Peptides against a protein of PDB entry 3ZN8. Designs and how they scored, part 61

Target 1, 125 residues: chain A of PDB entry 3ZN8
Amino acid sequence: LEEYDKIQKKMEDVMEGKGKLTLRDVYAQIIALRKMGPLSKVLQHIPGLGIMLPTPSEDQLKIGEEKIRRWLAALNSMTYKELENPNIIDKSRMRRIAEGSGLEVEEVRELLEWYNNMNRLLKMV

## One batch from the design tools (peptide; made by RFdiffusion4, then SolubleMPNN)

Design b2_p18_7_s4 (from b2_p18_7, 12 letters changed)
Fold by OpenDDE base, seed 2:
Structure b2_p18_7_s4 (fold): chain B 125 residues (1-125), chain A 18 residues (1-18)
Amino acid sequence: as target 1 above (125 residues)
Amino acid sequence: SFEDRVLQLLVAKKEQEK
């Protein structure tokens, strides 16, 4: 919970034009959210709270969980410099990351595109 | 919540632009 609060504060700072969102921040957020996963399932069973939370199908949850695991593998294959400055990741670096993580290059590109879109969106808010 | 804070920032930004 403490780690989650730190990540939330970081996101708020970025939205206020303070600091920079990095892939290291994304990695930390994914890990924190995975730790809270079982708790979220318990909260869904509490009457009154579960109705407000979108309940994806079990199959959609499995697909999403697999996607997150694949992204974590990619992030674990990145250098510190790449995690802090994702804009330096060129085609050669993407291929290395893909090979190191056992992923397709397109999956690494998708992760970077998601990061870029999220970072742009947060700065616009 | 994070969602509430995002909403607050959006409202504040709109108020500054008006």
Scores: peptide ipSAE 0.031, ipTM 0.396, DockQ to the pose 0.077
Fold by OpenDDE base, seed 3:
Structure b2_p18_7_s4 (fold): chain B 125 residues (1-125), chain A 18 residues (1-18)
Amino acid sequence: as target 1 above (125 residues)
Amino acid sequence: SFEDRVLQLLVAKKEQEK
């Protein structure tokens, strides 16, 4: 629970323009989410929300979990500087990360694109 | 909730832009 509170606070800080979302933050979020289990299961325990949210199919959950696992592998292959400043990750760095994590370069690019999109969205909020 | 806080921030930002 404490980890979740820290993550939420960090997201709030970024949304308020008081901080920058980094891949280190993303890593922490993923780890925290994995510890809590599928968010759908957590939400099912909240009275009133369990009825409104379509529970993702078990297959969709598995696909998502595998994708997250692959992203964690990529993150584990990044340097501290890259995690803190993902904008320095060029094609050469992406290739190294991909090779180190056993991923395709396109998968690393997808992660970075997701990060960039998330940052843009948070800045718009 | 976190969702409520996000909504509040969105509303506040929109009000500041007006």
Scores: peptide ipSAE 0.027, ipTM 0.387, DockQ to the pose 0.082
Fold by OpenDDE base, seed 4:
Structure b2_p18_7_s4 (fold): chain B 125 residues (1-125), chain A 18 residues (1-18)
Amino acid sequence: as target 1 above (125 residues)
Amino acid sequence: SFEDRVLQLLVAKKEQEK
């Protein structure tokens, strides 16, 4: 929970304009989620919530896990400066990250696009 | 465990909403 609370606080800070979401924050969030296991399994243990939320199929869970694993590989291939300021990641950096992580450049681009969208969303709230 | 703590928070939140 301490990790979860830190993540929530960070999100709140970003929403209040007191901070910036970084890929380091994303990394921390992913790690925290992995520690929780599949969120669906966690929610199933909560009386009443398990009924309201469609449980992802086992296949969907596997797909999600694989995507997370791939994103972690990308993040692990980034420099500290890139993690703190993802907007500096140009085509050359994306290619390096992709090669270092064994991913396609498009997958790295997808991660960055997701980050940018999330960051914009948080600033709008 | 972290999972147990999250569950506790979720349960607590649910109880507060009642």
Scores: peptide ipSAE 0.047, ipTM 0.407, DockQ to the pose 0.076; fails the geometry check
Fold by OpenDDE base, seed 1:
Structure b2_p18_7_s4 (fold): chain B 125 residues (1-125), chain A 18 residues (1-18)
Amino acid sequence: as target 1 above (125 residues)
Amino acid sequence: SFEDRVLQLLVAKKEQEK
């Protein structure tokens, strides 16, 4: 609960222009959500700003959970500078992250695209 | 070897952190 409150406060700060969303924030959010129980139950409590996973069938939930697990692997393969400033991740860094995490480059790209979209959305609010 | 590849990736990561 404390971790969740910190995440919410961070999101509010970003929306108010007092900070920026980083991949460190994303990492913290994913970890907090996983601690709260089954992803399906947690996603119900995150109105619009959570990991936009379609409310999946049970099979889609498993796919989404696997995707998040893969994203965590990617995040764990990033440097501190990359986590704090994802915009520095070029093709070379992306390839390194993919290889280090056992993912395809396209999966890392998808994570970064998701981050960029989320960051853009938060700045618009 | 797999081990050598892991070491190479680790070195590359450290260099990029600088």
Scores: peptide ipSAE 0.020, ipTM 0.433, DockQ to the pose 0.021; fails the geometry check

Design b2_p18_8_s1 (from b2_p18_8, 10 letters changed)
Fold by OpenDDE base, seed 4:
Structure b2_p18_8_s1 (fold): chain B 125 residues (1-125), chain A 18 residues (1-18)
Amino acid sequence: as target 1 above (125 residues)
Amino acid sequence: SEEERRRALLQLIYDFLR
């Protein structure tokens, strides 16, 4: 709970223009959420989510769980500089990360795209 | 706006679960 609260506060600070969300923050959040159990259990602790969207199917939960594992592998293959400043990740770095994590380059690209979309969302407030 | 944020959040979640 303490780690999760810290991550939430960080996200709030970013939304208020007091900071920047990095992949280091994403990594910390994933680890904190994983301590709460499987994705199905984690989603139950997110207030309002069940009201905003239909409950994910079992297949969607499996996809999400596998994606989390794959993204952790990618994050573990990144350098400290890349985690702190993901904008430096070019095609060469993406290929290295993919090879080091056993992923396709497209999967690494998907993680980075998700990260960029998250940052856009946080700045929209 | 609140509506734009809500739509963006939902899209982000759906993209993650696709």
Scores: peptide ipSAE 0.278, ipTM 0.784, DockQ to the pose 0.165
Fold by OpenDDE base, seed 1:
Formats: C-alpha cells, structure tokens, sequence
Structure b2_p18_8_s1 (fold): chain B 125 residues (1-125), chain A 18 residues (1-18)
C-alpha cells in the first residue's frame, strides 16, 4: 500500500505541475512494487480494479511480468542522464540500450512510447 | 480528483497488459 501511495503522490505532483515523472522514477517504483510480489499481487492492492476495468487474465499477467523484466533490463542499461531526461534518447542511444540489455530496438522504443503516453495521460487528467 | 487519478492509473495498467 505504501508503494501504491508513492505512485499516486508522484502522479499528483505531475498533474499539478509540481514535478516531472522520469524513467528513474519509473525504475524506482517498479523495484518497489516488485517487492510486493508478482504483478497479480500488486494489482490486488489497487482498489476498484475489478469494478472499473476487466481483471487481467492469467495470460495477460504472465505477459506483463515478462515485459517488466525486459523493461528493467533496458532501464539498467540507461545512463543517469537518459533516465532523468529520456528525450535525449535518439536512435544511436536506443541501439546501445537494446544491445546492452539483450533486447530488440523495438522493445526499447515501446518502453519510451509507453513513458510518453503516461506523461500525456497524467497531464490530461 | 482521486477517482480520476485512480482511473488514469488503471488505464495505464490496462494499456501495459494489452
């Protein structure tokens, strides 16, 4: 619950223009949430999940867990400057990150796209 | 609102798991 509250607080700060969510923040929160157990356990701590959205299937949770593991590998391969300011990540940096993490460049791009979409959504709410 | 923030988070989770 404390990890969930931290995520909400960070989201509130971003929505109120008091801060910016970085990949470093994402990295820290993923690590914190993983201490709660598997993704299924994390989702169980989110009130109203079963009411507001359809509960993810077991297969979806498995896919999600694998994606998290792969994204953590990518994040571990980023520099401090890249984590703090993902906007500097160009094609050359993406390739380096992909090679360093054993991922496809498309997977690194997907992470960055998700991050950008998250920031857009946070500003919209 | 808190409810709106929760909905946004849930949407992000849903998008992540798609």
Amino acid sequence: as target 1 above (125 residues)
Amino acid sequence: SEEERRRALLQLIYDFLR
Scores: peptide ipSAE 0.237, ipTM 0.746, DockQ to the pose 0.314
Fold by OpenDDE base, seed 3:
Structure b2_p18_8_s1 (fold): chain B 125 residues (1-125), chain A 18 residues (1-18)
Amino acid sequence: as target 1 above (125 residues)
Amino acid sequence: SEEERRRALLQLIYDFLR
């Protein structure tokens, strides 16, 4: 779990405005979280979540798990340059990533939009 | 603050599950 702790520290630094979250960091975090078990188990480890959010339905958890698998496929199809600098991913790159991962272009776009939103949110805290 | 961090986390989860 040492790698997980390193990722956590980096996330804290990003939240404090001391760093930038990249898709490489996202990838590493997803892998670390997957080692904790299914999404349901991961969510149970988030302090205070059970108080503030209703427990997702089993169907919603399945959807979430599938989304994670798809996003991992997309991330595995990206170059190191793209992972470090996601802003360079244009329409041509998105198409390549989609084709390489067996996803629709819209799914790749969704991942990138999520990343952008997450990165902005982390900097606001 | 802890509350701000919690709200941020919830927003991330919401955004992921949307």
Scores: peptide ipSAE 0.220, ipTM 0.738, DockQ to the pose 0.288
Fold by OpenDDE base, seed 2:
Structure b2_p18_8_s1 (fold): chain B 125 residues (1-125), chain A 18 residues (1-18)
Amino acid sequence: as target 1 above (125 residues)
Amino acid sequence: SEEERRRALLQLIYDFLR
């Protein structure tokens, strides 16, 4: 709960243009969410989710859980400098991260794209 | 606003699960 609150505050600061959300923040948030249990339980704690989004199937939840596990492996293979400044991750760094985590390069790219989309979204609200 | 933050979070979840 403590880590979750810290990340939530950081997210609010970013939304107000007072800060930058990094992959270090993402890493901390994922760990905090994982402590709440499986993805299904995490989603149940989000107010209005069942009304605003279609309820994920069991298969979709399994896919989501596996994706989280794989992204954690990627994050664990990043340097501190990369976690703080993901924009420095070039093709060489991305390949190293993929090899170190046992992932495909495309999976690391997907994580970075998601991060970029998240930052764009935060600036729009 | 809090509602905007929630909508943003939901959008991120949707993008993650698609």
Scores: peptide ipSAE 0.278, ipTM 0.777, DockQ to the pose 0.308

Design b2_p18_8_s2 (from b2_p18_8, 10 letters changed)
Fold by OpenDDE base, seed 3:
Structure b2_p18_8_s2 (fold): chain B 125 residues (1-125), chain A 18 residues (1-18)
Amino acid sequence: as target 1 above (125 residues)
Amino acid sequence: SEEDRRRALLQLIYEFLR
């Protein structure tokens, strides 16, 4: 779990204003989480989750797992430049990524929106 | 704080799963 610890440290640095979270970091995090097993097991390792959030249904977990797989496909279709600087991803790049990953453009946009929300959230903590 | 970090993590999960 050394990879996971490195990612967590980076996230902490970003939260402290000492860095920027990139899609490369997101990719690494997803891979690290996948090594822990299915999403259900990952969620079980989050302290306090069971107290603050209702346990997702099996169907919701399946949907989440599928979303992760789709996002990995999208990330695998990005260039290193895009992974490091997601802001350069314009409509043309999104279309290319979607086509390369077998996704709809809207799914790629959803990933980017999630990333932007995550990055904003980390900076405000 | 630890609580703030936990809240942030939960929010990330929410955003991911929504």
Scores: peptide ipSAE 0.123, ipTM 0.661, DockQ to the pose 0.319
Fold by OpenDDE base, seed 1:
Structure b2_p18_8_s2 (fold): chain B 125 residues (1-125), chain A 18 residues (1-18)
Amino acid sequence: as target 1 above (125 residues)
Amino acid sequence: SEEDRRRALLQLIYEFLR
């Protein structure tokens, strides 16, 4: 619950224009969530999930768990500057990150796209 | 509102999992 509250607070700060969500923040939050156990257990700690959104299937949870693992590998291969300012990641950097993490370039692109979508959504609320 | 923020957070989680 404490880790969840921290994530929520960070997102609220971004929504209120009090801060910017970086990939460093994402990394820290993922690590915090991992301490809570598997993704299924994390979701159980979120009040109202079953009421507000359809509950993910077991298969979706499995895919999500694998995605987290892969994204952590990518994040571990990024420089501090890239984590703090992901918009500097061009095709060359993306390829390096992919190679360093053992991922496909498309997987790194997917992470960056998710990050951009998250920031967009947070600013709209 | 707090409710809107909560919904947004849940939506982000859902989008991550899909």
Scores: peptide ipSAE 0.134, ipTM 0.661, DockQ to the pose 0.316
Fold by OpenDDE base, seed 5:
Structure b2_p18_8_s2 (fold): chain B 125 residues (1-125), chain A 18 residues (1-18)
Amino acid sequence: as target 1 above (125 residues)
Amino acid sequence: SEEDRRRALLQLIYEFLR
């Protein structure tokens, strides 16, 4: 619970423009959420989400769970420096991460693209 | 509010994962 509160505070600071979201923050948040159980249970603990977002189907939840597992494999294959500063990840690093995680390079690129898009949108909120 | 910011962040994550 204490760890979750620290992560949440970090996310709030990022939303206020007082901090920068890193892949380490993403990793920590995913692990914290996974400790709560399957994605379906996690979503049930978010007040007002069912009002703001449509309830995902069982198939959508399974796809989401698989995507999270694959991204965790990629994150586990990154160095501390890469997690703290994903901007250093070039084509050579992406290939290493993909090979180490058993993923395609395109899947690692997708994670990095998601991260970049997330940071861009968070700056606008 | 703090709650609104949390909801916005979670909504963004959800939109990228679906």
Scores: peptide ipSAE 0.127, ipTM 0.652, DockQ to the pose 0.334
Fold by OpenDDE base, seed 2:
Structure b2_p18_8_s2 (fold): chain B 125 residues (1-125), chain A 18 residues (1-18)
Amino acid sequence: as target 1 above (125 residues)
Amino acid sequence: SEEDRRRALLQLIYEFLR
């Protein structure tokens, strides 16, 4: 709960233009969510989700859980400098992260693209 | 607002699952 509150505050700061969301923040968020249990249980605790978003199927939840596991592996293979400044991750760093985590380079690229999209989204709110 | 924070979190989850 404490980690969750920190992440919410960080997101608020970014939305207000007072801060920057980093992959360190993403890492903390994923860990906080994992402590709540499986993705299915996490989603059940979010008020209004069933109204705001389509309810994921069981298969979609399994895919989501596997994706979380893979992204955690990638994040665990990053340096502190990369977590704080993901924009420094070039092709060489991305390959190292992929090799260290047992992932394809494309999976690491997908994580970085998602991160960039989230930052754009938060600035638009 | 709390509602805005919740919406942002939902968007994050949605984009993650997409």
Scores: peptide ipSAE 0.129, ipTM 0.662, DockQ to the pose 0.347; fails the geometry check

Design b2_p18_8_s3 (from b2_p18_8, 9 letters changed)
Fold by OpenDDE base, seed 5:
Structure b2_p18_8_s3 (fold): chain B 125 residues (1-125), chain A 18 residues (1-18)
Amino acid sequence: as target 1 above (125 residues)
Amino acid sequence: SEEERRRALLLLIYEFLR
């Protein structure tokens, strides 16, 4: 619970423009959420979600769970420097991460694209 | 605030699922 509160505070700081979201922060948040159980249980703990977002189907939840597992494999194959500053991840690093995680390079690229989109969105909020 | 925490988590989930 204490670790979760620290992660949430970091997210608040990022939302207020007082900090930068890193892949380390993403990793920590995913692990904290996984301790709460499957994605379906996590979503049930968010008041008003059904009003703000459409309720995912069972198939969408399964796809989401698989995506989380694959992204965790990629994150586990990154160095500390890469997690703290994903901008250093070039084509050579992406290929190494993909090989180390048993993923396609395109899946690692998708994670990085999501991260970039998240940071763009957070700057607009 | 709790609202800010909820908003941050919702944005993370939204961007993850889309």
Scores: peptide ipSAE 0.110, ipTM 0.642, DockQ to the pose 0.345
Fold by OpenDDE base, seed 2:
Structure b2_p18_8_s3 (fold): chain B 125 residues (1-125), chain A 18 residues (1-18)
Amino acid sequence: as target 1 above (125 residues)
Amino acid sequence: SEEERRRALLLLIYEFLR
């Protein structure tokens, strides 16, 4: 519950323009979610999820868990400067992160694209 | 509001799972 509240507060601050969502924030949020247990348990703690969003299948949850693991590996391979300012991540940095995390470059690109999409969504709210 | 915070978290999860 405490970790859930921290995530909500941070997201609210970003939505209200009181803060910027960084990959450091994403890292902290993922760790907090992991402390709550498997993705299935995390989703069960969100009131109204089954009404607001389609409920993921068991296979989708497994894919999601693996994606979380891979993104954590990528985030652990980033420098502090990259976590705070993901826009500096060029092709060379992206390759280094991929090699350091044992991921494909495309997986690192997917994380960055997700981050960019989140920032776009937050600006629309 | 608490509802806005919940919606923000849901959007995060939705985009992650997409």
Scores: peptide ipSAE 0.120, ipTM 0.650, DockQ to the pose 0.352
Fold by OpenDDE base, seed 3:
Structure b2_p18_8_s3 (fold): chain B 125 residues (1-125), chain A 18 residues (1-18)
Amino acid sequence: as target 1 above (125 residues)
Amino acid sequence: SEEERRRALLLLIYEFLR
C-alpha cells in the first residue's frame, strides 16, 4: 500500500506538470492496479466512474485484461533505459521487445502509441 | 487530495480502455 501511495503521488505530480510520465511509471501503476484484482474489480473501486465513463461490457473487460497481460510482457522485455526514455525505441528495439515478449511488433507499437497518447492527455490537465 | 488521485487513476484507465 505504501508503494501504491508513492506511485499515486507521482501520477499527481505528472498531472500538475511537475514531472514526466515514463513507461517505468506506467509499469509500476499497472502492477499496483493488478494487486487490487481483475480489471472489473479495479473499476468498481473508483468512485464516480459510472458517471464519468461508460461502463465497459464484460467482453471489453476480458479484452482489456488480456491486453494488460501482453503489455506487461512487453514492459518486462524492455531495458531500464527504454522504460525511462521510450522515445529511443526504434524499429530494431521494437522487434527485439516483440521477440522477447512473444508479441507481434504491431502490439509493441500499440503500447507505445497508447503511452504517447496518455502522456499528451496528462499534459493537457 | 482524494479527488486528484481519482483523476489520475481515471485518466490512466480511460486511456487504456479507449
Scores: peptide ipSAE 0.114, ipTM 0.643, DockQ to the pose 0.335
Fold by OpenDDE base, seed 1:
Structure b2_p18_8_s3 (fold): chain B 125 residues (1-125), chain A 18 residues (1-18)
Amino acid sequence: as target 1 above (125 residues)
Amino acid sequence: SEEERRRALLLLIYEFLR
């Protein structure tokens, strides 16, 4: 629960314009979430989730867990500069990250797309 | 607002899981 509170506070800071969400922040949040256990346990700590969003199936949770593992591998293969400023990640950097993490380039692209979408959503709130 | 924060968090999770 303490890790959840840290994540929430960080999200609040970003939403209030006190900071920009970086991939370093994403990394820290994923690590914090992982300390709470598997994704299923993390979701149980979110009040109102079952009311506001469809409950993920067991298969979706497994896919999500695997996605987390893969994204962590990608994040671990990024430089500090890339983590702090993900917009510098061009096709060459993306390929390097993919190769270094043992992922497909498309998987790294998916992470970056998610990050960009998240930043867009946070700016609207 | 607290409601907006909750919505943002839920959207984050939804976006991650989709």
Scores: peptide ipSAE 0.114, ipTM 0.651, DockQ to the pose 0.354

Design b2_p18_8_s4 (from b2_p18_8, 11 letters changed)
Fold by OpenDDE base, seed 2:
Structure b2_p18_8_s4 (fold): chain B 125 residues (1-125), chain A 18 residues (1-18)
Amino acid sequence: as target 1 above (125 residues)
Amino acid sequence: SKEERQSALLRLIYEFLR
């Protein structure tokens, strides 16, 4: 809960243009969420979610859990420097991360694209 | 605000799941 609150505050700072969200922050956020249990239980703790988003099916939850597992593997295969500055991750680093995590290079690319999209979304608030 | 932080988390989850 303490780590969760720190990440939420950092996200708020980014939304206000006062900071930068890193993959280290993403990693900490995922770990904090995982402590609440499976994805289905995590979603139940989010007020207003049922109003803002459609309720995921059981199959969608399974897919989501697998995606979380795979992205955690990728994040665990990154160096501290890469987690703090994802923009340094070139094709060589991406391949190393993929090999170390047992993922396809395209899956690592997807994570990085998601990260970039999140930074853009936070700045639009 | 708390609501803003919750909204950010929702966006994170939504972007992760899509």
Scores: peptide ipSAE 0.153, ipTM 0.693, DockQ to the pose 0.365
Fold by OpenDDE base, seed 1:
Structure b2_p18_8_s4 (fold): chain B 125 residues (1-125), chain A 18 residues (1-18)
Amino acid sequence: as target 1 above (125 residues)
Amino acid sequence: SKEERQSALLRLIYEFLR
């Protein structure tokens, strides 16, 4: 998967202090992962996960899938500028994105928080 | 290896999604 490799390389660059992950990158990654199938199938591609981490229940997988669907809806409602520079997303933009995607503002905030945490974590690795 | 990096990335994504 060419797109998956590009995102992986981008993440590696971020780990090395070169640039930052964008929501466009996140979007592309989610799409690439979806090509692997449902979240359950994606997790099967992680060697040793069942040994090192607790195996998600069916309910947890459903919650995860729903979260992915909602985040995709939010991402589809963002402008290109917002995807490239999520830091410009203020309260007004969050509300617009939420309304456009049929989500609560808090769900959009959660996505942005996840994104920020992801970038911070990548820099700490 | 590439496979190890892919696995690590997937694990990271899993941790954020759970």
Scores: peptide ipSAE 0.157, ipTM 0.708, DockQ to the pose 0.312
Fold by OpenDDE base, seed 3:
Structure b2_p18_8_s4 (fold): chain B 125 residues (1-125), chain A 18 residues (1-18)
Amino acid sequence: as target 1 above (125 residues)
Amino acid sequence: SKEERQSALLRLIYEFLR
């Protein structure tokens, strides 16, 4: 509950233009979501989602769950400095993170690209 | 509202994870 409240406050600050969402915030949010149960249950708590997006198939949910697990592994392999300021993550850092998490470098890059896109969109909401 | 903002974040996370 405490982490959930912190993330909500951070999200409010970002939407008000008072800061940016960091990977530390993303990590905390993913952990909070995991406490709600599997991805299927999490999606049920999103009002209007069923109207805006088709209900994912069981296979799609499985793929999504696996992706979450992989991203958590990557986040667990990052330093606090990297989590706070992902822009410092260069090719050398990506390689270290990939090796430490058992992922391919391309998967780490995908996470960072996802984060950048999400952070941009949050500022527009 | 707080609930609406939380829902928006969850939607964004879902859209990027799928």
Scores: peptide ipSAE 0.170, ipTM 0.715, DockQ to the pose 0.424
Fold by OpenDDE base, seed 5:
Structure b2_p18_8_s4 (fold): chain B 125 residues (1-125), chain A 18 residues (1-18)
Amino acid sequence: as target 1 above (125 residues)
Amino acid sequence: SKEERQSALLRLIYEFLR
């Protein structure tokens, strides 16, 4: 619950043009959500999702769960400085993170792209 | 609202994970 409050405050700040959502914030939120159980249970706590998106199949849930696992591995392989300022992650850092997490560099890039897109979208809301 | 913002964030996470 504490981690939920933190990310909510950060999100509010971003919407007000103050500060930014970091990967540390995202990481904390993902960990908090994981306490709810598998991805299927997490999705049940998203109001309106069932109206906006089709119910994922078992295979889709499995893929999503694996992706979360991989992203957590990547996040666990990042330094505090990188989590707070993902923009400093260059090709060398991406390669290190990938190697440390057992991922392809492209998967790390995908996470960073997701983060950038999410942060951009939040600023637009 | 706080709930709406939380929902929006979770939806964004889901959209990019799927």
Scores: peptide ipSAE 0.158, ipTM 0.697, DockQ to the pose 0.415

